# Designs tried in a protein design run: peptides against a protein of PDB entry 1EBD. Part 33

Target 1, 138 residues: chain A of PDB entry 1EBD
Amino acid sequence: KASYEGKVAAEAIAGHPSAVDYVAIPAVVFSDPECASVGYFEQQAKDEGIDVIAAKFPFAANGRALALNDTDGFLKLVVRKEDGVIIGAQIIGPNASDMIAELGLAIEAGMTAEDIALTIHAHPTLGEIAMEAAEVAL

## One batch from the design tools (peptide; made by RFdiffusion4, then SolubleMPNN)

Design b2_p13_4_s3 (from b2_p13_4, 5 letters changed)
Fold by OpenDDE base, seed 3:
Structure b2_p13_4_s3 (fold): chain B 138 residues (1-138), chain A 13 residues (1-13)
Amino acid sequence: as target 1 above (138 residues)
Amino acid sequence: DRLAEVAAIRAAA
């Protein structure tokens, strides 16, 4: 957030058009386990009257997480029921700070849960959890 | 609707 706002401020000072999109800006806490979020939380969507599916998959069921002996937490996708579009994602677990970027891209591109579910992820990786959570949303 | 607001901003950019 702060880094992005700094860039926007510099562009504004230079007379260039710029915008801050707080929906697409990831929030990361480098705790143990790491926490990351992008887009809507489930409750935020509900408060705005958006009917959503909260699709959750645990790291305890991910092959790479098991191999790393780091299985705490989960990935959650917030999916709009009307059209299956991903509008938010949260990760608590290993490498959440890096993994949130894929989901940020998916939200920015207007992708659906089906788009991620049909995307082949390398095996074994932590990133497969996004595919698994997307399958839960179907 | 924040998503609609963001979409409108992007369309104007």
Scores: peptide ipSAE 0.018, ipTM 0.450, DockQ to the pose 0.492
Fold by OpenDDE base, seed 4:
Structure b2_p13_4_s3 (fold): chain B 138 residues (1-138), chain A 13 residues (1-13)
Amino acid sequence: as target 1 above (138 residues)
Amino acid sequence: DRLAEVAAIRAAA
């Protein structure tokens, strides 16, 4: 967040188009398991009157997580029901701090759950869980 | 809708 805001400020001073998108700024806690979030939490969306689908997929069902013997946690997608647009994501689990970047990109680009579901993820990988959660949201 | 707000900001930038 702070680094991003610093870049936005520098770009604005330099006369480049710049805006702070607080929705697409990730928050990471490097705990065990790691926690990462970007965009809306399900309850935040509901509090704003956004009808959402919360699609959750557990690391216990992820092939790479099983192979690593690190299966605690889940990925949750918060998907706007009207149009399928991803508006938030939370990851608790292995490599969450890196994996959140894909979902940050998806939110920034206005992608749908279908876009992620139709993106081929290598098998078996931790990142595949994003595809699995997206399929749940369909 | 924060997303709509951000989109409006980006469009104006």
Scores: peptide ipSAE 0.018, ipTM 0.477, DockQ to the pose 0.651
Fold by OpenDDE base, seed 5:
Structure b2_p13_4_s3 (fold): chain B 138 residues (1-138), chain A 13 residues (1-13)
Amino acid sequence: as target 1 above (138 residues)
Amino acid sequence: DRLAEVAAIRAAA
């Protein structure tokens, strides 16, 4: 957030029209396992009256996580049912702090679970879990 | 809908 706001300010000073218009701010806790979140939590969406699918995929089913012997946790996508748009994501597990960036991009761009599901992720990678969770949401 | 709010801001910018 602060870094992005600083960039917007610098661009404005340089004569480039810019505004702070971000949808989602990532939150990361560098614990073991790592925790990361962006956009809506499932309950937050429900509290706002948004009908959502919470699509969860465990790291225990991820090939890279298995190879690393680090299979605790999951990725969760919060998907708006009416249009399949991803409005939130949570990750508890290996590399969550970095993996949240893909999902932040997806949310900011208004992408659907289908968009992620149809994006080829390298096998085996931790990031592949985003594709797997997206497939669950379909 | 926060997404809609931000979309409106973005469109006005």
Scores: peptide ipSAE 0.018, ipTM 0.472, DockQ to the pose 0.574
Fold by OpenDDE base, seed 2:
Structure b2_p13_4_s3 (fold): chain B 138 residues (1-138), chain A 13 residues (1-13)
Amino acid sequence: as target 1 above (138 residues)
Amino acid sequence: DRLAEVAAIRAAA
């Protein structure tokens, strides 16, 4: 947040049009397991009248998480039903603090769950869980 | 709808 706001301020001072967008700003808690979030929570979307799919996939079903013996938690995608656009993501689990970046990019780019599902992820990786959760949303 | 608001701001910029 602060770093992003600093960049927006610098762009404004330089005379470039810039807007503060809080939608795709990640929030991370470096607990064990780690927690990360970007964009809408499911309830926030519902409170705004957005019809959403909450697609959840557990780390216990991820090959890399199993190999690491670190399978606590899940990834959740919040997907707008109308067009399949990803509007939020939450991760509780191993490497959540880094994994949230892919989903932040997806939200900023206006990508759909299909876009993530059709992106090849290396096997076995923790990152595959994003692809798996996207497939659940289809 | 915050997403619609942000999209409108981006389109106007």
Scores: peptide ipSAE 0.018, ipTM 0.469, DockQ to the pose 0.636

Design b2_p13_4_s4 (from b2_p13_4, 9 letters changed)
Fold by OpenDDE base, seed 3:
Structure b2_p13_4_s4 (fold): chain B 138 residues (1-138), chain A 13 residues (1-13)
Amino acid sequence: as target 1 above (138 residues)
Amino acid sequence: DRLEEVRARRIAA
């Protein structure tokens, strides 16, 4: 967020069009395991009266995570039940700080769990966990 | 079930 805001400021000073959009700002904690989040947490959605599916898939079931011997944690998708739109995502696990970008894109684009589930992810990769969680949501 | 339906639709399209 801070880095992005700095970029926006620099672009503004340079006279280039720039905007700050806070719809899907990722939050990352570079702990071990890493933690990353974008959009709604499940409880936040519920507190706002949004009926959601919390689709969770563990890294312990991810082939790449197993190969890396780094299987702690999970990916969670927060999916609006009404239309299947992804409104939030949380990742605790390996490479969460980078992996959150795909889900940020999905949220910004208004994608559904179906969209992610039907997207081919390379095998074996940590990123496959997004597809797996999306399948859980269906 | 739903996942398979979605996959089937994609394959057919």
Scores: peptide ipSAE 0.030, ipTM 0.657, DockQ to the pose 0.025
Fold by OpenDDE base, seed 5:
Structure b2_p13_4_s4 (fold): chain B 138 residues (1-138), chain A 13 residues (1-13)
Amino acid sequence: as target 1 above (138 residues)
Amino acid sequence: DRLEEVRARRIAA
């Protein structure tokens, strides 16, 4: 967030029209396993009265994670049930700090679980877990 | 199956 705001400020100083317009701010903890989150947590959504699907997929079922012998954790998508829009995501596991970017993009773009499910992810990759979780949400 | 339906729709498009 701070970095993005700095970019906006720099653009403003340069005389370009710029505005801070974002929906979700990613949060990353570089622990082992890594933790990353963007948008709503499931309980936050529920507390606000949003009917959600929490679609969880474990790294233990991911081919790349298995190959790396690093299978702890999961990816969770928080999907608004009404329209299938992804409103949050959490990742605990390998490469979570980088993988959260895809889901941040999805949230900012208003993508649905279907959009992610129908996006081809290379096999085998850790990122493939996003597709798998999206399929769970369908 | 919802997933199959979505995939089928994409293929048809």
Scores: peptide ipSAE 0.025, ipTM 0.620, DockQ to the pose 0.027
Fold by OpenDDE base, seed 1:
Structure b2_p13_4_s4 (fold): chain B 138 residues (1-138), chain A 13 residues (1-13)
Amino acid sequence: as target 1 above (138 residues)
Amino acid sequence: DRLEEVRARRIAA
């Protein structure tokens, strides 16, 4: 499936080490659906011995995605279980290329899933899915 | 439990 192929492509792009001293560099594949990633994938975190919560929320349950009739995919937050800090995020779906910026900001700022869950997102918006995924992590 | 706590804070804010 296109979403699976996009995920594999995003993983390959995101796996390149960056010499830039940022916590996370976003990787975007402008496929249909779009794929975006920042920070750790779930398996990468596990391979490094980090105990994580992988919180997933589908676009099929997002009000804006339903209204747009574009409900393929999901948002996944990779949350460090010890302290709730977001260490990675992946988005497959509508507007993933832009939506990843919020999560990049959250990771760079050392924010927790709680911080996003407590942030009011406009209703109905695609970005609201970040709040929903954060709630899954709690 | 943690989710409910967070929701409570959201409502109170």
Scores: peptide ipSAE 0.029, ipTM 0.636, DockQ to the pose 0.021
Fold by OpenDDE base, seed 2:
Structure b2_p13_4_s4 (fold): chain B 138 residues (1-138), chain A 13 residues (1-13)
Amino acid sequence: as target 1 above (138 residues)
Amino acid sequence: DRLEEVRARRIAA
């Protein structure tokens, strides 16, 4: 957030049209395992009256995580049930700080779980966990 | 318009 706001400020100072216009800001804790979140948590969505599907997929079921011997954690997608739009994601596990970027992009672009599920991810990668979680949400 | 369609699906910030 601060880096993005700094970029907007720099562009404004340079005389270029720019504005802070975002839907989702990622939050990361560089712990072991890493924690990352973007958009709504499941309970936040429910508290606002949004009917959601919470799709969870564990790192222990991922081929890359197994190969790395680092299988702690999971990815959770928060999907609006009405139209399948991804409105949040949480990741606890290896590389969570980088994996969250794809989901931040998906939320910002108004993508659905179907969009992610139908996107081919390289094999074997931790990124496949996002695809697997999206399939669970369908 | 594709951009309008995408924006209409997005949630408020």
Scores: peptide ipSAE 0.015, ipTM 0.461, DockQ to the pose 0.103

Design b2_p13_5_s1 (from b2_p13_5, 8 letters changed)
Fold by OpenDDE base, seed 2:
Structure b2_p13_5_s1 (fold): chain B 138 residues (1-138), chain A 13 residues (1-13)
Amino acid sequence: as target 1 above (138 residues)
Amino acid sequence: LTPGQRRRLAILA
């Protein structure tokens, strides 16, 4: 967020059109386990009257997480029920700070849970958790 | 609006 705001400010100072847009800006806490979020939380979407599917997949069910002996946490996808569009994601677990980038891209591109579910992820990887959560949302 | 900006607005609508 701060880095993005700095870029926007620099563009404004240079006389270029710029605006701060907080849509799909990731928030990361580098704790153990790491926490990352982008877009809507489930309750935020509900408070705005959006009918959502919250799809959750645990790290404990992922082969790479098991191999790393780091299985705490989960990935949650917040999917708009009407059209399957991903509008938010939360990750608690190893490499959450990097894993959130794929989901940020998905939200910015207007992708659906099906788009992620039908994308082949390398096996075994932590990235498969996003694919598995997307499958849950179908 | 850029294509990306239009998509973001559509998601939030």
Scores: peptide ipSAE 0.031, ipTM 0.617, DockQ to the pose 0.142
Fold by OpenDDE base, seed 4:
Structure b2_p13_5_s1 (fold): chain B 138 residues (1-138), chain A 13 residues (1-13)
Amino acid sequence: as target 1 above (138 residues)
Amino acid sequence: LTPGQRRRLAILA
């Protein structure tokens, strides 16, 4: 966030159109397991009256996580039911701090769960968990 | 346009 805000400020000073949009700014905690979040939490969406699907997939079912012997946690997608648009994501587990970037991009671009579900992810990778969670949301 | 696409257009306008 701070780094992003610094970049936005620099761009503004340089006369470039720039704005800070906090909707798709990730939050990361480098704990064990790592925690990362972007966009809405399920309850936040519900509190705002958004009807959502919370699609959860565990790392225990991910081939790469098994190979790494690091299967704690899950990925959760928060998907708006009306149009299938991803509005939030949370990851607790291996490499969550890096994996959140894909979901941040998806949210920023206004992608749907179907967009991720139909995107080929390399096998076996931790990133496949996003695809699996997206399939749950369909 | 998706909500995200609309938002990006607004930011760039």
Scores: peptide ipSAE 0.070, ipTM 0.674, DockQ to the pose 0.130
Fold by OpenDDE base, seed 3:
Structure b2_p13_5_s1 (fold): chain B 138 residues (1-138), chain A 13 residues (1-13)
Amino acid sequence: as target 1 above (138 residues)
Amino acid sequence: LTPGQRRRLAILA
């Protein structure tokens, strides 16, 4: 967020068009396990009257996580029921800080859970947990 | 349009 705001400010000073958007900025905590989030939390969506599906998949069921002996946590997708559009994502677990970028892209592009579910992810990888969570939302 | 899509259009305009 701070880095993005700095870039926007520099562009504005230079006379270039720029805008600040806080909607889909990722938040990361480099703890053990790592925590990452982008877009809506489930409760935030509910508080705004959005009917959502919270699709959760545990790292304990992910092949790569098992192979790495690092299976704490989960990935959660927050999916709008009306149209299946992904509006938020949270990851607690291995490589969460990097894995959140794919989900940020999905949200910014207006993708659905089906879009992720039908995207082939390499096997076995931590990243395929996004595909698994998307399948839960279907 | 998503917020990101709107932002990108605004920057390009």
Scores: peptide ipSAE 0.047, ipTM 0.672, DockQ to the pose 0.208
Fold by OpenDDE base, seed 1:
Structure b2_p13_5_s1 (fold): chain B 138 residues (1-138), chain A 13 residues (1-13)
Amino acid sequence: as target 1 above (138 residues)
Amino acid sequence: LTPGQRRRLAILA
């Protein structure tokens, strides 16, 4: 049930076009699990002809999520293959509404997956999942 | 360019 609700919420987020000067406007649904998105979805990037890597990491493999017994969902990074720049991110899972801010910052700053992967995250934290997903993209 | 990238270019100019 939670997985289904998360999927529906994520799809609702996917439908909002942004015409604003900022690249990384976050969209959040405070469902259970929470859903958050910023920048491109994988399919949106592909539809625009951008060659991307979709790097996905599950909360089931995150130490803090395991400790909290809240392991539903995942983080997905959408990374442009040409230069490794992060152009989008989606989170379904615990604290997604707050965790999306790190990735919004990364996108607005023009950071790469390597930049996130090489940033030390505190252990154990939910935030480590961003680093793990970034490593998948390398 | 992202806002951050534009800002960095402006600083370097």
Scores: peptide ipSAE 0.042, ipTM 0.620, DockQ to the pose 0.108

Design b2_p13_5_s2 (from b2_p13_5, 7 letters changed)
Fold by OpenDDE base, seed 5:
Structure b2_p13_5_s2 (fold): chain B 138 residues (1-138), chain A 13 residues (1-13)
Amino acid sequence: as target 1 above (138 residues)
Amino acid sequence: LTPGQRRRAAILA
């Protein structure tokens, strides 16, 4: 967030048209395992009266995670039930800090779980877990 | 709208 706002400010100083207009700000904790989040948590959505599907997939079921012997945690998608739009995501596990970027993009672009489910993810990769979680949401 | 589309819309508003 700060980095993005700094970029916007620099553009303004340079005389370029600029605006801050983001929907979701990622949060990352570089712990072991890493934690990352973007958009709504499941309970936040429920508290606001949004009917959601919480689609969870464990790293223990991910081929790359198994190969790396690093299978702690999960990926969770928070999907608005009425239209399948992804409104939040949380990752606890390997490479969470980088993997959250795909989901941030998905949320900002208004993508659905189906969009991710129908996107080919290389096998075996950690990122493939996003596709698996998306399939859970279908 | 994409983030870019929203940003451009805000600039042009």
Scores: peptide ipSAE 0.032, ipTM 0.635, DockQ to the pose 0.131
Fold by OpenDDE base, seed 3:
Structure b2_p13_5_s2 (fold): chain B 138 residues (1-138), chain A 13 residues (1-13)
Amino acid sequence: as target 1 above (138 residues)
Amino acid sequence: LTPGQRRRAAILA
């Protein structure tokens, strides 16, 4: 967020049209386990009257996480029930800071849980957890 | 356009 704001400020100083968009900015905490989020949290969506499915899948059930002996945490997809569009995602676990980018792209592109569920992910990888969570949302 | 593209266009319009 700070890096993005710096870029916007530099463009404004140079006389170029620029704007700050906070809607789809990822948030990352480099803790152990890592935490990452993009878009709506489940409660935020509910507070705005959006009917959502919160699809959660644990790293303890992910093959790569098991192989790495790093199985704490989960991935959660926040899916709008009306049309299946992904409007938020949270990850607590290994490689969360990098894995959030795939989900940020999905949200920006207006993808559905089905889009992620039907995308083949390499096996075994941590990234498969996104596919598994998407299947939960179907 | 994607939702993000539409949103950015609206902000800068």
Scores: peptide ipSAE 0.039, ipTM 0.661, DockQ to the pose 0.127
Fold by OpenDDE base, seed 2:
Structure b2_p13_5_s2 (fold): chain B 138 residues (1-138), chain A 13 residues (1-13)
Amino acid sequence: as target 1 above (138 residues)
Amino acid sequence: LTPGQRRRAAILA
């Protein structure tokens, strides 16, 4: 966030139009397990009157997580029911800080849960958890 | 435009 704000500020100082948009700014806590979030939390969406599907998939059900002996946590996708568009994601687990980038891109591009579900993810990887959660949301 | 691009454009309008 701070790095992005600095970039926006530099553009503004240079006289170029720029704006800060916090909608798809990732937030990461580098704890053990890591925590990462981007876009809406489920309750935030509900408070704004958005009907959502909250799709959750645990690390304990992922082959790579099992192989790494690091199975704590889950990934949650917040999907707008109306059109299947991903509007938020939360991850608690190993490599959450890196895994959140895929979901940030998905939100920024207006992708649906189906887009993620139908994208081939390498096996076995932690990245498959995003695909599995997207399948839950279908 | 992507949704993010549209949001930024609206903020700058």
Scores: peptide ipSAE 0.032, ipTM 0.634, DockQ to the pose 0.146
Fold by OpenDDE base, seed 1:
Formats: sequence, C-alpha cells, structure tokens
Structure b2_p13_5_s2 (fold): chain B 138 residues (1-138), chain A 13 residues (1-13)
Amino acid sequence: as target 1 above (138 residues)
Amino acid sequence: LTPGQRRRAAILA
C-alpha cells in the first residue's frame, strides 16, 4: 500500500495523471501462517448493507497443502449475492502473501465466483484453493 | 470497461 501510494505521488509530482483506487489494495502480514486480505471483509460488507456470501475453504482439504504438511488456515471469498461479483477475499495459510494477487486481480476486473470456478487451476497447487472456494460460493 | 477501469476513468476525468 505504501509503495503504491508512493508511486502515485511520484507520478502526480511529475505531472502525469494518476489515481489511487483502494478497492483492491492488498494487505499482508508475513506471520506464520501468513495472512492476506483484499477488498471487503464479510462483516464490513454487512455493515454497509451488502448482502454477501462468505465462501470458505480450508487448506486441510487442499492437496498441495497436505503434501507440504502445511494445512493450517483457509481461504474466504466475500461474494455479493446480487450478481455473484467477488468483493473481498482473505487467506490465512501457506503462501497467502502471493496467492492474494490472483484475487486482487479478480476483484479489480469485476469477476464473479463463477469466473474463478470455471478457471482451471493446476492440480495439485495451493492456488487451487481459490477455485474450490469459488465453487462453494455458487 | 471493468468496474476498476470505470472507477479510474471517473477519477481521472
């Protein structure tokens, strides 16, 4: 976030048009397990009156996580019920700091849970958990 | 345009 804000500021100072859009700004904590978030938390959406589906899938059910013996945590998708659009995501678990990028892209592009569910993810991978969570949201 | 693209376009307009 700070790096992005600095980039925008530098561009503005240089006279280039630039904008800050915090809708899909990721937040990461490099703990063990890692924590990552982008967009709305479930409760934030509810507080704003957005009807959402919170789709959760555990790393304990992910093939790659099992193979790595690193199965703590989960991925949660926050999906707007009205149109199925993904408006938030949280990951607690292995490689969360990198896997959040896919979901940031999805949110920025206005993708739905169905879009992710229908995207083939390599098996077995940690990233496959996003597809599994998306299927839960359907 | 995607929602993000529309938002950015509106801000920069």
Scores: peptide ipSAE 0.033, ipTM 0.618, DockQ to the pose 0.153

Design b2_p13_5_s3 (from b2_p13_5, 7 letters changed)
Fold by OpenDDE base, seed 2:
Structure b2_p13_5_s3 (fold): chain B 138 residues (1-138), chain A 13 residues (1-13)
Amino acid sequence: as target 1 above (138 residues)
Amino acid sequence: PTPGQRRRAAILA
């Protein structure tokens, strides 16, 4: 966040159009398991009157997580029901700090759960969990 | 434009 704000400030000083957008700013806790979040939590969306689907997929159901013997946690997608647009994601599990980047990109680009579900993810990888959660949201 | 692109354009306008 601070790094991003510094870049935005530098662009503004240079006279280029720039703004701080907190919608898709990731938050990471490097605990064991790691925790990562981007965009809306389910309750935040509901408090703003957004009708959402909260799609959850556990690491215990992922082949790579099983192979690594690291199966704690889950990925949750927060999807706007009206149009299927991803507006938030939370991850608790191995490599959550890196996995959140795909979902930050998806939110920033205005992608849908279908966009993620129809993207081929390598097998077996932890990244497949995002695809599986997106399929749950369909 | 995607919803994200429209959002960015509105913020920077």
Scores: peptide ipSAE 0.030, ipTM 0.615, DockQ to the pose 0.124
Fold by OpenDDE base, seed 1:
Structure b2_p13_5_s3 (fold): chain B 138 residues (1-138), chain A 13 residues (1-13)
Amino acid sequence: as target 1 above (138 residues)
Amino acid sequence: PTPGQRRRAAILA
């Protein structure tokens, strides 16, 4: 967040159009397992009166996680029911710190759960858990 | 444009 804000400030000073959009600012904790989040948590959305679907998929059901013997945790998508738009995501598990980037991109672009579900992910990969969670949200 | 694209366009307008 701080580095991004610094970049935006530098660009503004240099006369380049720039903006800060806090909707898709990731937060990462490099613990074991890693924790990553972007956008709304489920309860935050509910507190703001947003009707959401919280779609959760466990790493214990992910082929790559099984192969790595690293199956703790899950991916959660927070999807707005009105239009299916992804407004948040949380990952606890292997490579969460890198995997959150796909979901940050999806949120920033205003993508739906269907968009992710219809994107082919390589098998077996950790990343395909995003597709699986998106299918749960449909 | 997607909702995200519209949001960014509005911020930069």
Scores: peptide ipSAE 0.035, ipTM 0.619, DockQ to the pose 0.127
Fold by OpenDDE base, seed 3:
Structure b2_p13_5_s3 (fold): chain B 138 residues (1-138), chain A 13 residues (1-13)
Amino acid sequence: as target 1 above (138 residues)
Amino acid sequence: PTPGQRRRAAILA
């Protein structure tokens, strides 16, 4: 966030239009396993009266995670039931700190679970777990 | 455009 704010400031000084307001600001904890989050947590959405699907998929069922012998944790998508729009995501597991970027992009772009489910992810990769979780939400 | 794309366009307008 701080680094991005510096970039925005530089662009403004240079006289270029800049989008300063982001919906999807990631939070990362570099623990073992790593933890990453962006957008709504399930309970936050519920507290605001948003009807959501919490689609969870475990790393224990991911081929790359199995190959790496690093299968702790899961990916959770928080999907608004009304229109299938992804409004939040949490990852606990291998490479969560990097993998959260895809989901941040999805949320910022207003994508649906279907958008991710229909996006081909390389096999075998940890990133496939996003597609798998999206399919759960359908 | 997606909801997010519309939002970004509004910010830059």
Scores: peptide ipSAE 0.032, ipTM 0.641, DockQ to the pose 0.131
Fold by OpenDDE base, seed 5:
Structure b2_p13_5_s3 (fold): chain B 138 residues (1-138), chain A 13 residues (1-13)
Amino acid sequence: as target 1 above (138 residues)
Amino acid sequence: PTPGQRRRAAILA
């Protein structure tokens, strides 16, 4: 967020038109395990009256996580039931701070769980967990 | 619209 605002400010100072439009701001805590979030939490969506699917997949079931001997945590997708659009994601586990970027992109692009489920992820990778969680949401 | 499209729209608004 701060870096993005800095770019916007620099562009304005340089004489370029600029605007800030925050849709899904990622939040990361570099703990062990790492925590990352973008968009809606499940309860936030429910509190706003959005009917959601909370699709959760554990790192304990991810081949790369197993190979790394780092299987704590999970990935959760918050998916709007109406149209399958991903509106939030949370990750607790290995590489969460980097993995959240894929999901931030998905949310900003208005992608559905099906879009991620049908995207081939390399095997074995931590990133496959996003695909697996997306499949849970189908 | 994409984030870029929304940003451009906001600039032009």
Scores: peptide ipSAE 0.034, ipTM 0.610, DockQ to the pose 0.125

